# Peptides against a protein of PDB entry 3V4L: the designs that were tried, part 20

Target 1, 386 residues: chain A of PDB entry 3V4L
Amino acid sequence: GQPLAKDKVALLIGNMSYWEHPKLKAPLVDVYELTNLLRQLDFKVVSLLDLTEYEMCNAVDEFLLLLDKGVYGLLYYAGHGYENFGNSFMVPVDAPNPYRSENCLCVQNILKLMQEKETGLNVFLLDMCRKRNDYDDTIPILDALKVTANIVFGYATCQGAEAFEIQHSGLANGIFMKFLKDRLLEDKKITVLLDEVAEDMGKCHLTKGRQALEIRSSLSEKRALTDPVQGAPCSAEALVRNLQWAKAHELPESMCLKFQCGVHIQLGFAAEFSNVMIIYTSIVHKPPEIIMCDAYVTDFPLDLDIDPKHANKGTPEETGSYLVSKDLPKHCLYTRLSSLQKLKEHLIFTVCLSYQYSGLEDTVEEKQEVNVGKPLIAKLDMHRGL

## One batch from the design tools (peptide; made by RFdiffusion4, then SolubleMPNN)

Design b1_p9_5_s2 (from b1_p9_5, 4 letters changed)
Fold by OpenDDE base, seed 5:
Structure b1_p9_5_s2 (fold): chain B 386 residues (1-386), chain A 9 residues (1-9)
Amino acid sequence: as target 1 above (386 residues)
Amino acid sequence: MTELVSTAP
């Protein structure tokens, strides 16, 4: 019979905005496109951008809580990385320069923990460099992995080689994702699918002799990303997993705010990633005596580090939101909250209405505080130690 | 020209 997954869970991490290292661009598009494809494959996807070491550890711990016997687990990482002694290290955005293994997440440690969950399939897609870090002399003593015939690694590059992104004036995929996305929905054994991606990459003149996909697998069964999820969650563990995932993806409801001047504002919310939300405001009713009227959001929690210069933009693109802009309502003011994992408390902020009456030179302001609870990933309290 | 940039730090 066709193999069944008990469930399918994916953690996607894209690190770009490094503090002490060169900034990347491709992880933004790659995480977004892969999220949409894996959702079409019935994966429960957590998508996170720009994580610190501590936030990455907590994201992995929360991902491991979603794993259980016969669950398909997929970890994707796009960012800086290295490989020492056959161990792959993902570099957090707060990593020092130079970084060491103590500042990074070891993928083989995550694999060990996934094997303890008795997963049905473990897929690692590592879109990072595999060059040796000469500043790290640590030989990781990894505990012996279990002999499980359910592991697949897709490395964007060969051992000791660099991975590349395409420097374009616009949004572009990394090299690996550019080819992976065209085949990811195919009903093929995951190792066969990745081998076809490797062939497509090898035919490209840009990548030929610069970057080649490496596949490392111990996959004895015909497992595919297209394998159907086993029907209705009958176990208590499956219900808990579904509830945990649902909490991390719950948006605030749209609000209609009414001001004393008779102006009505619509306040709306959109998810770009599990830790990135767009707030948008629009004037839905204005009395005729009010000639000018704008609705600003302000007084955000300090934990979010929101620069007011990047808030209340006339377009999503001016906030740095290029991916979801087509799905957003037009003629709003837009604010991008890019670090929801840092939110300790409820998201409380002020909506400030600035308006002018016909024949009065003075601008009038009215303010209303809004509490939207914990949006998206902020419900998992990723900043609280376990 | 499409320039390839290494994702190495």
Scores: peptide ipSAE 0.228, ipTM 0.847, DockQ to the pose 0.808
Fold by OpenDDE base, seed 4:
Structure b1_p9_5_s2 (fold): chain B 386 residues (1-386), chain A 9 residues (1-9)
Amino acid sequence: as target 1 above (386 residues)
Amino acid sequence: MTELVSTAP
């Protein structure tokens, strides 16, 4: 019969905004496009941008809580990285320069923990450089992996080589995702699918002799990303997993705020990623005596590091949201919250209505506090381990 | 020309 997954779970991490390292661009698009494709494959996808070491550890721990016997686990990482002694290290955004293994997440340690969950399939897609880090002399003594015959690594580049992104004036994929996205939905054994992606990369004149996909696998069964999920989630564990994932993806409900002046504001929320939310405000009713009227969001929690200069923009693109802008309502003010993993408390903020009456020179303000609870990934309380 | 930029730190 066709192999069945007990469930399918993916963690996608895209690190771009490094503190001490060159900033990347491709991980934004790559994580977004891969999220949409994996959702079409019935994966439960957690998508996270710009994680610190601590936040990456917690994201991996929460991902491992979603894994169980016969579950398909997929980890994608796009960012800086290195490979020492056959161990792959993902570099967090807060990593020092130079970084060491103590500042990074070892992929083989994550694989060990996934094998303890008795997963049905373990897929690692590593869109990072694989150069040796000469500043890290640490030889990790890893415990021997179990012989599970359910492991696939897709490395965006070969051992000791660099991964590349395309510098264009617009949004562009990394080289790996550019070819992976065209085949990811194919009903093929995952190793065959990745081999076809490797052939497509090898035919490209841009990548020839610069970047080549490496596939490392121990996969004894014909498992595909298209493999159907086994039955209804009838087990207690499957229900818990579904509830945990649903919590991490629950947006605040849209609100209609009514001000004393008779202005009505629609407050809406959109997810760009599991840790990135766009707030938008629109004037849905304005009395005719009010000639100018704007609805600003202000007074965000300090743990979100919201710069007011980047808030309340006339377009999603001015907030840095280029991917979901087509799905947002027009003629709003937009604010992008890019670090929801940092939220320790409820998301409380102020909606400030600024307006002017016809024939009055003075601007009037009315304010309402809004509590939307913990949106998206903030429900997992990734910071509670301190 | 499409410039490829390394994601090496």
Scores: peptide ipSAE 0.214, ipTM 0.841, DockQ to the pose 0.778
Fold by OpenDDE base, seed 3:
Structure b1_p9_5_s2 (fold): chain B 386 residues (1-386), chain A 9 residues (1-9)
Amino acid sequence: as target 1 above (386 residues)
Amino acid sequence: MTELVSTAP
């Protein structure tokens, strides 16, 4: 019969905004496009940008909580990385220069933990460089992996080689995602799908002799990303998993704020990623005696590190939100919260209405505090130190 | 021209 997944869970991490390393661009588009494709494949997807070491550890731990017997687990990483002695290390955005294994997440350690969950399939898609880090002489002594015959690695590049992104004047994919996205929805054994992606990449004149996909697999069964999820969650564990995932994707409800001057503001929320939310404000009613009015958001929690200069933009693109801008209402002020994983408390902020009456030169301000609880990934309390 | 940029740190 066709294999069935008990459930399908994906963690996607895209690191770009490194502190001590070159900034990347492709992970933004790659994580977003892959998220949309995996959602079409009935994956529960957590998508995270720009994680510190601690935040990456917590994201992996939360991902592992979603894994259970017969669940398909997919980990995608796009960012800086290295490979020492056949161990792959994902580099967090706060990694020092030079970084070491102690500052990085070992993919093979994650695989060990996934094997302990008795998963139905383990897929790793690693869009990172695989050069040796000569500043790290640590040989990880990994325990022998169990023979589970359900493991697939897709490496964006060969061992000891670099991965590349396409720099255009606009948004572009990394090389791996450019080819992967065209085939990801195909009902094929995952190793066959990746082999076809490797062939497509190999035909590209840009990548020929620079980057080639490597597939490492121990997959004895015909497992595909298209494999259907088993019917309605009947186990308590499946219900808990569904609830845990749902928490990480709950947006605040849109609000209609009414000011004393008679201005009405619509406050809305959109998810770009599990840790990235756009707030937008629009004036839905204005008394005729008010000639100008704007609705600004301010007084955000300090943990979010929001620069007011990047808040309240006239376009989503001016906030750095290029991907969801088509789905957003027009004629708003937009603010992008890119670090929701850092939020320890409720998201409380102020909506400030600045307005002018006809025949008065002075601007008037009215303020309302808004509490929207913990949006998206902030509900997982990733910062609860053990 | 489409330029490939390495994602090497």
Scores: peptide ipSAE 0.229, ipTM 0.847, DockQ to the pose 0.797
Fold by OpenDDE base, seed 2:
Structure b1_p9_5_s2 (fold): chain B 386 residues (1-386), chain A 9 residues (1-9)
Amino acid sequence: as target 1 above (386 residues)
Amino acid sequence: MTELVSTAP
């Protein structure tokens, strides 16, 4: 019979905004596009941008809580990375220069933990460089992996080689995602699908002799990313997992704020990623005696590190949100919260209405505090250990 | 010409 997944869970991490290393661009688009494709494949997707070491550890721990016997686990990483002695290290955004294994997440350690969950399939898609780090002499003593015959690694590049992104003036994929996205929805054994992606990359004149996909697999069964999820969650554990994932993806409800002057503001929320939310405000009702009226969001929690210069923009793109802008209401003011994983408390902020009456030169301000609870990934309390 | 940039640190 066709293999069944008990469930399908994916963690996607895109690191771009490195503190001590060159900034990347492709991970933004790659994580977003892969998220949308994996959702079409009935994956529960957690998508995270720009994680510190601590935040990456917590994201992996929360991902492992979603894994159980017969669950398909997929980890995608796009960012800086290295490979020492066949161990792959994902580099967090706060990694020092030079970085060492102690500053990085070892993928083989994550694989060990996934094997303890008795997962049905373990897929690692590693869109990072595989050069040796000569500043790290640490030989990780990894415990012997269990022989589970359900492991697939797709490396964006060969051992000891670099991965590349396309230098373009606009949004572009990394080389791996550019080819992966065209085949990801195919009903094929995951190793066959990745082999076809490798062939496509090898035929492309841009990538030929520059980057090649490497597949490492122990997968003995015909398992595909298209494999159907086993029907309604029959176990208490499956229900708990589904509720946990749903909580981590719950947006605040859209709000209609009414000010004393009779202005009504629509406050809306959109998810770009599991840790990135767009807030948008619009004037939905204005008394005729009010000639000018603007609604700003301010007074965000300090943990979010929101620069007011990037808040309350006339377009989503001016906030750095290029991917979801088509799905947002037009004619709003937009604010991008890019670090929801840092939120320790409820998201409380102020909506400030600035307005002017006809025939009065003075601007009037009214303020309302808004508490939207913990949006998206902030519900997982990724900081509970600090 | 499309330039490829390494994602190496």
Scores: peptide ipSAE 0.223, ipTM 0.844, DockQ to the pose 0.733

Design b1_p9_5_s4 (from b1_p9_5, 4 letters changed)
Fold by OpenDDE base, seed 4:
Structure b1_p9_5_s4 (fold): chain B 386 residues (1-386), chain A 9 residues (1-9)
Amino acid sequence: as target 1 above (386 residues)
Amino acid sequence: MTELVSTAS
């Protein structure tokens, strides 16, 4: 019969905003596009940008909690990385320069933990450089992996080689995602799909002799990303997994705020990623005697590190939100919360209405506090280990 | 000309 997944879970990490390393651009688009494709494949997708070492560890731990016997697990990483002695290391945004294995996440350690969950399929898609780090003399003694015959690695580049992104004036994919996205929805064995992606990369004059996909697999069964999920979630574990994932993707409900002056504000929320939310405000009712009226969001929790200079923009793009801007309402003020994983408490903030009456020179302000609970990934409380 | 930039650190 066709193989069935008990469930399908993906963790996508895109690191770009490095502290001590060159900033990347492609991971933003790559994580976003891959998220949308994997959702069409009925994956439960957690998508995270710009994680510290601690936040990456917690994201992996939460991902492993969603894994169980016969579940398909997919880990995608785009960012800086290295490979020493056949071990792949993902570099967190807070990694020192030079970084070492102690500052990084070992993919083979994650694979070991996934094998302990008795997963149906383990897919790693690693969009990172695979150069040796000569500053890391650590030889990891990894325990022998179990012979599970359900493992697939897609490396964006060859061993010892660099991965590349396309430098354009606009948004562009990394080289790997550029070709992967065109085939990802195909009903093929995942190793066959990746082999076709490797052929497409090899035919491209841009990538020829610069970047080639490496596939490493131990996959004895015809498993595809298109494989249907087995039945209704009838097990207690499947219900818990569904509830945990749903919690991590629940947006705050849109609110209509009413001010004493008779102005009504629509406060809305949109997810860009599991840790990135856009807040938008719009004037939905204004008395005619009020000539100017703006609704600003302010007084965010300090844990979010929100720069007021980047808040309350007239376009989503001015916040750095280029991907979801088409799906947002127009004529709002927009604020991008890019670090929801840092939120320890409820998201409480102030909506400040600034307005002017006809024939008065002075601006009037009214303020309303809003509590939206823990949005998106903040519900998983990734900080509980500190 | 499409320029490729390495993601190496």
Scores: peptide ipSAE 0.285, ipTM 0.857, DockQ to the pose 0.752
Fold by OpenDDE base, seed 1:
Structure b1_p9_5_s4 (fold): chain B 386 residues (1-386), chain A 9 residues (1-9)
Amino acid sequence: as target 1 above (386 residues)
Amino acid sequence: MTELVSTAS
């Protein structure tokens, strides 16, 4: 019969804003485009940017809670990384220079935990360098992996080699995602799909002799990313998984704020990633006696580390949001919250209306506090495990 | 020209 997935779950991590290492650019675009493609494939996708070691551990733990018998699990990582003794290490944004295995997440440890869940398919897509880290002399004593015959690794590069991103004047993919995105929706066995991606990379003059895809697989069955999800959730675990995923993707409802002066403001919310939200404000009604008015958002929780210089911008792009700008309302003020995983409490902030009456020289201010609860990934309480 | 930049640290 056609293979069925009990469910399909993906965790996508893109690390680019390193503290002690070179900043990357491709992970932003790669995670966003892959998220949209995997959603078309009926994956439940959690997409996270710029995670610390602790935040990456928690994201993996939450991902493992979504895995169960016959579930398809996909982990994508784009960022800095290394490979020692055939073990792949993902580097968090807060990793010291030099980093060691104790500062990083071992992919083979994650694989071990996925095998304990009796998953139907385990796919790892690793868009990172595979050079040896000579500062890490630790030999990880990994327990022997079970023979599950359901594992696929797609490495963006060969063992001991570098991965590359395309440097253009604008947004560009990493090399791996550039070719993967064109084939990801094809109804093919995942290893056949990745082999075709490897051929496409090999034909490109830019990558020829610089980067080649490596496929490592034990997959004995004809499993595809296109395999249909089994219909109604048949288990309590499947219901919990669906609810947990839904919570991680719930946006605040749009609000109409009314000020005492008679100005009405629309407050709206958009998701860029599971941990990145855009707030936008627009004036929807202004009394004729008010000649000018602007609506600013301020007084955010300190845990979000919001720089006021990047808040209340006239375009999404001025906030650092280049991907969702076409789907946003025009003629707003925009603020990007990029670290929702740090939010321990409700998202409470102030909307400040500054306005001027006809014939008065002085500006008047009115303030309204807004509580939108825990948006997106902040609902998972990734901090509750300490 | 399209330049490739290594993601090595």
Scores: peptide ipSAE 0.300, ipTM 0.866, DockQ to the pose 0.804
Fold by OpenDDE base, seed 2:
Structure b1_p9_5_s4 (fold): chain B 386 residues (1-386), chain A 9 residues (1-9)
Amino acid sequence: as target 1 above (386 residues)
Amino acid sequence: MTELVSTAS
């Protein structure tokens, strides 16, 4: 019969805004596009940008909590990385220069933990360089992996080689995602699908002789990313997993704020990623005696590190939100919260209404505090381990 | 020409 997944869970990490290393661009688009494709494949997707070492560890731990017997697990990583002795290391944004294994996440350690969950399929898609790090002399003594015959690695590049992104003036995919996205929805064994992606990459004149996909697999069964999820969640564990995932993806409800002057503001929320949310405000009603009226969001929790210079923009693009701008209401002020994983408390902020009456030179201000609870990934309390 | 940039650190 066709294999069934008990469930399908994906963790996607895109690291770009490195502190001590060159900034990347492709992971933004790659994580976003892959998220949308995996959602069409009925994956529960957690998508995270710009994680520290601690935040990456917590994201992996939360991902492992969603894994269970017969669940399909997919880990995608786009960012800096290296490979020492066949061990792949994902580099967090706060990694020192030079970094070592102690500053990085070992993919084979994650695989070991996934095998302890008795997963139905383990897929790793690693869009990172595979050069040796000569500053890391650590030989990881990895415990022997279990022979589960359900492991697939798709490496964006060959062993000891570099991965590339396209230097465009605009948004562009990395080389791996550029070809992967065209095949990902195909009902094929995952190793066959990746082999076709490798062929497509090999035919491209831009990538020929520069980057080639490497596939490492122990997959003995005909498993595909298209494999249907087994039934309604009949188990208590499946219900708990569905509720946990739903909590991590719950947006605040849109609110209509009413001010004493009679101005009404619509406050709305949109998810760009599991840790990135856009807040937007619009004036939906204004008394005719008010000639000028602006609604600003301010007083965010300090843990979010919101620069006021990047808040309250006239376009989503001015906030750095290029991907969801088409799905947002027009004629708002936009603020991008890009670090929701850092939120320890409820998201409390102020909506400040500045307005002027006809015939008065002085501006009047009214303020309303808004508590939206813990949005998206902030519900997982990734910081509870401190 | 589309330039490829390495993601090496």
Scores: peptide ipSAE 0.301, ipTM 0.859, DockQ to the pose 0.730
Fold by OpenDDE base, seed 5:
Structure b1_p9_5_s4 (fold): chain B 386 residues (1-386), chain A 9 residues (1-9)
Amino acid sequence: as target 1 above (386 residues)
Amino acid sequence: MTELVSTAS
């Protein structure tokens, strides 16, 4: 019979905005495109950008809570990384220069914890460099892995090699995701699918002799990412898993604000990632005596580190939102909240209406405070630890 | 020209 998954869960991390290291570009597009593909494959996907060490640890812990016997787990990482002694290290955005194993997440430690959950399949897709870090002389003493025969690693590059991104004017995939995305929906054993991706990379003149995919697997069964989720009545554990995932994906409801001057504002919300939300405002009603009218968002929680210079833009692209701009309403002011994992309390902010009456030179302001609760990943309290 | 840039730190 066709293999069944008890459930399918994925954690995708894209680190780009490093504090002490070169900034990357590809992880933005790669995490977004992979999220959309895995959702079409009935994965529960958490997608996170620009995590600190502490935030990465908490994201992994929350991902491990979604794992159980026969669940398919997929971890994707795009960012800086290294490999020492066959151990892969993911580099957080707050990592010092130079970084060491104590500042980084070891993928083999995550695999150990996934094996304790008795998962049906463990897939790691590592879009990072595998070059040795000569500043880290630590030999990690890893506990012996269990013989589970359900493990697949897709490394974007060979051992000791670098991974590359394509610098173009605009948005581009990394090399690995460029080829992976074209095959990811195919009903094939995951190791066969990745082998075909490796062949496609090897045929490309741009990548030939620069980057090659490495597949490391211990997979005794024919398992595919297309394997259906078991349609059995939701066990109590399956209900808990579904609720925990749903918390990380709940957007605030759109609001209609009414001001004393008779202006009505629509306030809307869109998810770009599990930790990235766009707020947009639009004037839906204006009295004829008001000649100019703008609705600004301000007074955000200090934990979000919102620069007012990047808020209230006339386009999504001016906020740094290039991926969801086609799905947003037009003729709004846009604000991008890119660090929802830092939000300790409810998202409370001010909507400020600035307007001018016909024949008056002075601008008038009215303000309303808005509480939208904890949006998206902020419901998991990733800033407090477990 | 499309330049390949290493994701190495």
Scores: peptide ipSAE 0.300, ipTM 0.863, DockQ to the pose 0.805

